# Peptides against a protein of PDB entry 7AE7: the designs that were tried, part 309

Target 1, 321 residues: chain A of PDB entry 7AE7
Amino acid sequence: KVYKDLREFLEVLEQEGQLIRVKEEVNPEPDIAAAGRAAANLGKNQPAVFFEKIKGYKYSVVTNVHGSWQNHALMLGLDKNTSTKDQFYELNRRWDKFPVPPNVVKREAAPCKENVIDKDINLFEILPLYRINEQDGGFYISKASVVTADPEYPDDFNKLNVGTYRIQVKDRDRVGIQALAMHDIAVQLEKAEAENKPLPIAITIGNNPLVTFMASTPVGYNQNEYEFVGALQDGVPMDIVKSDLYDHLYVPAGSEVVLEGHIIPRVRTVEGPFGEFPGSYSGARLQCEVKIDRITHRTNPIFENLYLGIPWTEIDYLMAL

## One batch from the design tools (peptide; made by RFdiffusion4, then SolubleMPNN)

Design b2_p30_7_s1 (from b2_p30_7, 12 letters changed)
Fold by OpenDDE base, seed 3:
Structure b2_p30_7_s1 (fold): chain B 321 residues (1-321), chain A 30 residues (1-30)
Amino acid sequence: as target 1 above (321 residues)
Amino acid sequence: SKVEEELRKKIGPADPERTKKLVEKILNFP
């Protein structure tokens, strides 16, 4: 089975008994984090948790999508009871199919383009933001696939980077992003800042589960994560679409939300603290700032976000392979 | 932030009993 988007995957998770649908209204804090923790603490067969109604917000949240080996098997289109060994074998077998170039679809064929916001941007109207940890210094987007390119080689598709980074919401139209020196985005940002230019960025939320997996998986600087997604789909290309603001940035066609904007050159603002581990907060740091200039989103967008806590959590499953 | 303050007013206080029931529901998931 190949998934075009998060919704197709959530449907399969629900059919396979790997998704809890919470239909009752919840408080974003602490209910979402408490539920994510409870799901992670099951020790086996950890389900996704889908919240249909969140007090104060219009749209839904899903957490713990990659939170188990069963969910990981289903992501690969395997039987949910496929052993970790067999999942690893199949993953490696498919990995060798790289590169599988994506299909570039037309704008009108891309679900992520159903709605556009280009003025009066307010992230809180689109995303049901909440604290993952009680002492977090703000609201985090923790499971985004962030698209950037090499500003020296913008037309080199092999240098298009899709990565996962810690993103703190700073204002209605601003986010802080943690770009560490070990991340490909840091190389690209350095090049842009050398010229005092903005770095174009697309922050994509609620993707095909293999996009999220590949965005969390280190690859070579000259390797495109979308071409690995096609490999992991056993040779079936994924669908991408051109961003609205930038000709050189491509986003997953099925993304629930796409935040298009730019990293402001040579600006650093306070980010954090964030609870990376239970009882361990990263201190407040100066991080780069993104201005959001345009949002595209599916109708009734689902905010996919991580649960972070004691290993083994969803982040550990994403990084384990 | 001002936005967060407005949001907190809109959401209101947490309900510990609701949170407890939600956690129990998840822990009893088959």
Scores: peptide ipSAE 0.570, ipTM 0.941, DockQ to the pose 0.805
Fold by OpenDDE base, seed 1:
Structure b2_p30_7_s1 (fold): chain B 321 residues (1-321), chain A 30 residues (1-30)
Amino acid sequence: as target 1 above (321 residues)
Amino acid sequence: SKVEEELRKKIGPADPERTKKLVEKILNFP
């Protein structure tokens, strides 16, 4: 089984008994985080939790999508009861199929292009933002696949980076992003900042689960994460589409939300604290700032966000492989 | 922030009984 988007995966999770649908209205704080903790505390077969109604917001939230070995097996299109050993063997077998180039689809064929916001941008109208942890210094987007390119080689598709970074919402149209020196985005940003130029960026939310997986998996600077997604789909190419603002940035065609913008050169703003693990907070630090210039989104977009509960957390499953 | 204050007014206070029921629902998931 191959998934074109998050929605197809959520349907399979629900059919397989790996998704809890919450139909009653919830408070974004603390209910979403409390529910995520409860799901993680099941100890086995940890389900995704889908919230249909968030008080004060228009759209839905899903969390803990990658939060179990069963969900990981289903992501690979395997039986949910496939052993961790057999999942690992299958992952390695498929990894050897790299590269599998993606299909570039037309704009009109991409679900992420159904709606456009290019003025009066307000992230709070599109994303049901909440504190993941009670002591978090703000609202985080913690499960985005962030697309950037080498500003010296913008047309080199092998240097296109799709990564996962900690993103704090700073304003209606601004986010802070943690770009560590060890990340490919930091190399690209350094090149842009040397010239005092903005770095083009697309922050994609609610993707094909293998895109989210690969965005969390370290690869070489000259390797494209989308070509690994095709390999992990057992040789079936994934669908990508050009961003609206940048011809050199490609986003997953099925993304629920795409935030297009730029990293402001040589600007650093306060970010954090954030609860990376239960009871451990990273201190406040100076991080890069992104200006959001355009949003594209599916009709009734689903905000996929990370659950940071007690280990085994969703992040532990994403980092364990 | 002004945005957060407006949001808090729109959402209102937490409801501990709702939160408790939600957690119980999840813990009893088969």
Scores: peptide ipSAE 0.550, ipTM 0.938, DockQ to the pose 0.759
Fold by OpenDDE base, seed 2:
Structure b2_p30_7_s1 (fold): chain B 321 residues (1-321), chain A 30 residues (1-30)
Amino acid sequence: as target 1 above (321 residues)
Amino acid sequence: SKVEEELRKKIGPADPERTKKLVEKILNFP
């Protein structure tokens, strides 16, 4: 099966017994993190955990979506009991289909455009934010697919980057982003900052599971992650839509939430600490700051966030493929 | 932050018994 969005994947996970639906109201802290740890501790067949009701918030959270080999098999449209070896074989077979160009859909056909917020931006009204770790210096968005382009070659679709970065929420309309020198976003930011220009950005949350997978998979600077998503869909193109603010940025048509904005040039603000590893916190660092200028979202958006915990993180599964 | 303070007031205190029951529910998932 090919998935258009996160919702179609969550439906399959639920049908396959790989999703726990929590219908009772939870406290965002510590309940979400505690449930994530419990799910990881099952040792096998680790399910996604879907929280329908979160105290203080309007919308839902899902965690541990990629948190098992069964979920990875289902992501590839395979039987949930497909061996890791056969999953890798199929992934490699499909990888050779690159490039599979995405379909550009019209704005009216894109579910991510159902609702717009262009004034009085407040991330806390749209995202049920919580601390992943008790000692985290703030709230993190840890499973976003971040879209940026080369500011010297904005129309070069091959240089459109879709990556996963650590994002700390700093205010209602401000996030910090960790752009390390090894990341493609850092190359693009350096070019923008050389001219003292903002770098356009779209932070997409709750995507087709293969988009999230590819955003977490290193590819060449001149390779588009969306064209790999089509390859991993066995030659079925994914659907993308133009961002509202930028002609050169395209986002997944099915994204639950799209945060459109810009990296503020030559500004660095304190970020962290964050529990990157169990029992280990990264120190506070100066990181880039994004201003959010526009939000588009599906009706009743699902906040997909990463599980971080012992013994295996969801990152470990995303990086193992 | 002011936002976090307002959020904490809206959420209220943690409920350890609720957390425990939630964890037990997850651990007993088939």
Scores: peptide ipSAE 0.560, ipTM 0.940, DockQ to the pose 0.751
Fold by OpenDDE base, seed 5:
Structure b2_p30_7_s1 (fold): chain B 321 residues (1-321), chain A 30 residues (1-30)
Amino acid sequence: as target 1 above (321 residues)
Amino acid sequence: SKVEEELRKKIGPADPERTKKLVEKILNFP
């Protein structure tokens, strides 16, 4: 099976007994993190946890979407009991299908374009933000697929980067982003900052699970993650749509939320601390700042966020392959 | 932040008993 969006995947997870639906109202803190920890601590068949009602917010949260080998098998459209060995075999078989170019859909056909916010932007009205860890320096968006391009070659689709980065919410319309030197985004940012220009960015939240997987998987600078998504879909192209602000940025057509904006050149602000690993906090650092200029979102958008728990985190399953 | 203070006022205090029941629900998931 191929999934067009997060919602189709969540439906399959629920059908397969790999999703817990929490219908009762919860506090964003500490309930979301506590429930995620409990789900990860089940030791086997760790389910996603879907929160329908978060006190103080309008929309839902889902965590631990990639949090088990069963969920990973289902992501590949395999039986949930497919062995890790057979999952690896299938991944390798599909990887050889690269490149599978995506389909560019029209704006009116893209679910991520159902609603637009272009004034009075407030991330807290769209995303049920919460601390993942009690000692976190703020609210994090930890499972976004971030789209950037090479500012020297903006029309080179092979240089379009889709990556996962640590993103801290700084204000209603601002986020900090951790662009480390090992990330392709850092190369692109360096080029923009050399000319004192903003770097265009689209931060996409709640995607097709293979987009999230590929955004967490390092690829070559001249390789497009969307073309790997098509390969991992066994040769079925994924659907992308042009961003609203930038002709050269393409986002997943099915994204729950798209934050369009720019990295402010040569500005660095305090980011962190964040509990990246249980019992290990990365210190506060000076990191890049993004101004959000436009939001597009699906009706009743689902905030997908990373679960960080003991002993195995969701990131361990994303990075294990 | 001012936004967080406004949000905390809207949400109110944590409820440890609710959190406990939620965790128990997850741990007893079939």
Scores: peptide ipSAE 0.561, ipTM 0.941, DockQ to the pose 0.758

Design b2_p30_7_s2 (from b2_p30_7, 14 letters changed)
Fold by OpenDDE base, seed 1:
Structure b2_p30_7_s2 (fold): chain B 321 residues (1-321), chain A 30 residues (1-30)
Amino acid sequence: as target 1 above (321 residues)
Amino acid sequence: SKYEEELRKKIGPADEERVKALVEKILNYP
């Protein structure tokens, strides 16, 4: 099976007994993190946890979507009981199909374009933000697929980067992003900052699970993550759409939320601390700042966020490949 | 931030009994 979006995947997870639906109203803190920890601590068949109602917010949250080998098998469209060995074999077989170019769909055909916010931007009205860990220095968006391009070669589709980065909410329309020197985004940002120019960015949330997977998987600077998604879909192209602000940035057509904006050149702000593991916090550091200029989103958008806790966590499954 | 403080005041304190019940629900998931 191939999934167009997060919603089709969540439906399959629920049908396969790999999703817990929480229908009762919860507090964003500590309920979401406590539930995510409980799900991860089941030791096997760890389900996603979907929260329909969050006090103080309008929309839903889902966590632990990639949090088990069963969920990983289902992501590949395999039987949930497929062995890890056979999952790796199938992943490697499909990887050899690279490149599979994506389909560029029209704006009117892209679910991520159902709603637009271009004034009075407030992230807290769209995302049910919460602290993942008690000692976190703020609210994090930890499972976004971040789209950037080479500012010297904006029309080179092979240099379009889709990556996962630690993102701290700084204000209603600003986020901090951790761009490490080893990441392709850092190379692109260095080029923009050399010219004292903003770097165009699209932060996409709630994607096709293979997009999220490929955004967490290192690839070559001249390789496009969307072309690997098509390979991992066994040769079925994924659907992408142009961003609203930038003709050279393409986002997944089915994204729940797209935050379009720019990295402010030569500005660094305090980010962290963040609990990457229980009792292990990265210290506060100076990181890049993104101004959000436009939001597009699906009606009743689902905030997909990472659960972080004791291994085996969702991040361990995303990195174990 | 001021906004985070206002949000926390709007949401109110944690409900420890609800959290416990939620965790128990998940731990007993088949």
Scores: peptide ipSAE 0.494, ipTM 0.920, DockQ to the pose 0.799
Fold by OpenDDE base, seed 5:
Structure b2_p30_7_s2 (fold): chain B 321 residues (1-321), chain A 30 residues (1-30)
Amino acid sequence: as target 1 above (321 residues)
Amino acid sequence: SKYEEELRKKIGPADEERVKALVEKILNYP
């Protein structure tokens, strides 16, 4: 099976017994993190956890979407009991289909464009933000697929990068982003900062699970993650749409939320601490700052966020294939 | 931030019994 968006995947997870629906109203803290830990502690067949009602917020949260081998099998459209060996074999078989170019859809056909916010931006009105770990220095968006391009080659689709980065909410319309030197985004940012120019960015949340997987999978600088998503869909193209602010940035057509903006050149602000591992906090560092200039979102957007905790983090499953 | 403090006031304190019940529900999921 191929999924157009997160919602189609969540439906399959629920049908396969790999999603727990929490219908009762919860507190964002500590309830979401506690529930995520409980799901991870099942040891096998770890389900996604979907929260319909969160105090203080309007919209829903889903966690642990990639948090098991069963969920990974289903992501690939395989039987949930497919062995890790057979999943790896199938992944490699499909990888050889690269490149599978995406389908560029019209704005009117893209669910991520259903609603627009271009003034009085407040991230807390759109995202049910919570601390993943009790000692986190703030709220994190930990499972976003971040879209950037090469500022010297903005029209080169092969240099369009879709990556996963640690993002801390700094203000209503500001986020910190951890762009490390090993990341393709850091190369693109260096080029922009050399000219003292902003780097255009789209932070996408709640995607087709293969987009999230590929955004967490290292690829070559001249390889497009969307063309790998098509390969992993066994040759079925994914749907992308042009961003509203930038002609050269394309986002998944089915994204739940798209934060469009720019990295402010040569500005660094305090980010962290963040609990990357249980009992191990990364120290506070100076990181890049993004100004959010526009939000597009689906009606009743689902905030997909990463579970980070013992015994195995969701990121360990994302990186294990 | 001032906004986070206002949000916390709106949400209220944690409910330990609710958290316990939620965790137990998940751990006993079939």
Scores: peptide ipSAE 0.519, ipTM 0.929, DockQ to the pose 0.735
Fold by OpenDDE base, seed 2:
Structure b2_p30_7_s2 (fold): chain B 321 residues (1-321), chain A 30 residues (1-30)
Amino acid sequence: as target 1 above (321 residues)
Amino acid sequence: SKYEEELRKKIGPADEERVKALVEKILNYP
């Protein structure tokens, strides 16, 4: 089975008994983190947790989507009881199908384009933001697939990067992003900053689970993650759509939310602290800042976010493959 | 931020009994 979007995957997780639906209204803090922790602590068959109603917000949250081997099997369109060994075998078999170029769909065919916000941007109206850890210095978007291009070769599709980075919400229309020197985004940012130019960016939230997986999987700088998604779909192309602001940036057609903007050149602002591990917080650091210029989103967008708190966390499963 | 403060006022304090019930619901998921 191939999934076009997060919603198709969540439907399968629910059908397979791998999703807990929380229908009662919860507080964003600490309820979401507490529930995510409880789900992670089940030890096996860890389900996704879907929160339909969050006090103070309009939209839903889902956590722990990749939080188990069963969820990973289902992501690959396999039986939920497929062994880790067989999952790895199938992953490797499909990997050899690279590249599988994506389909570029029309704007009108892309669910991520159902709604547009281009003025008075307020991230808190679209995303049910919460602290993942009690001592976090702010709200984090921890499961976004971030799209950037090489500013020297913007039309080179092979240099289009889709990566996962730690993103702190700084203001209604501003986020801090952790671009470490080892990340492809840092190479692209360095090129833009050398010329004192903004780096175009699209921060995509709530994707096809294989997009999120590939965004968390290191690939070569000249390899496009979308072409691997097609390979991991056993040769079925994924659907992408052109961003609204940039001709050279393409986003997953099925994204729940797309934050389009730019990294402000040569600006660094305080980010953190963030609880990366139980009992350990990364200190506050100076990180680059993104201005959000446009939002596109599906009607009733689902905020997909990581649970971070105790090993084995969802991030451990994303990095284990 | 001012917005976070307004949000906290709108949400109110945490409900410890709700959190406990939610955790128990998840831990007892079949």
Scores: peptide ipSAE 0.521, ipTM 0.930, DockQ to the pose 0.753
Fold by OpenDDE base, seed 3:
Structure b2_p30_7_s2 (fold): chain B 321 residues (1-321), chain A 30 residues (1-30)
Amino acid sequence: as target 1 above (321 residues)
Amino acid sequence: SKYEEELRKKIGPADEERVKALVEKILNYP
C-alpha cells in the first residue's frame, strides 16, 4: 500500500490497532508528553497517539507515528507483523529502485494549498504548540521535513534537500533552526551567507510517513529525497507541488502545514535548552533564525510532532533503519 | 513569552487525575 498523506497512514494505523484516539479534551502540558511516554513504554506494538482536542487550541496533535516496528512495517505498506529483518530486506530491495521521479501536481490539486495565511502570521493559531520536556526553553517543531535548495544551483532538482532539524518557536512568525555542519542545509546556508543573502526555506509538517523517514535519512548532496520516497513506494511516484513563494522549492502535495520563509543571513539567536536525552539538556546555543512569510495548510491541520524520551522512542526507530 | 503566559492562564492548571487516567488507558491498550 502507498500513502498520499499523513491522514491515509493514520487511518491504516487505526485500522491495524496501532493508533490510540484521544477524544477527550486534554491540556497541552503535560498530557501530550505523558501519553507519548506511556505509549513508548509499552515496549512492543507502540501505537501512535492522536489528540482530537487540545485546550486553548483549535487543531489536533498526533505523536509517536513512527514509534514501533509495527508502524514501520505499515509505513512500508507491509503486514504489521513483518519481521525487522524482512523490513530491512524490503527497504534495501526498494532502495535500488532509486531514482523514482515525483509527480509535480497543480496547485489546485494539492491539499496543502487549501488555506493561505500571508498576513498577521501567528504559528500558535495553526500549531497546538506544547513542551515535549518540562524544562524545554520553549516550544519545538521536532518532526518537520525542511525543504531547501542550493542557492548557486536553484534549478538543479538533484540538489533539493529535504531534512529534519530541531526547530524552536521564537515568536509568532519566527523559528530558530539547528543547522549542523554535517547537514546539507548547512552547506546551502554557507553559500547564501557568503553573499549575505537569505536562504529560501519551506518547513513542512504532517507528511506521508516515507517523506518523514527520508527527511531523517542521510543521502548524497546530489540525491533528491523525493526520488527515494518513490523508490520506497516500490516505484510509485510521490506527489509534490511548487511552493508559493519560490519557484525552485517543491513541497509534498499532502502536507498538513507548510511554513514558507527564509533563513536570515548572518543572524544568530539564543536557542534552547532542549531535552535531547532523559536527564540531559543541551545548553542554550546560538542558532539560525527563520522568518516565516507565508503559511499554507489543509483544513483542520494535524500537527505531527516527535516524542522524545528513554530509548526505545520514536527517534530511535527513525534512526535504526 | 507574554503570549505563553497568557496561554497558560487560559488553559489553567494540569489535571493530574486526567493525566493518570490517560496514562492508564494507554498502558492497558491491547
Scores: peptide ipSAE 0.525, ipTM 0.929, DockQ to the pose 0.748

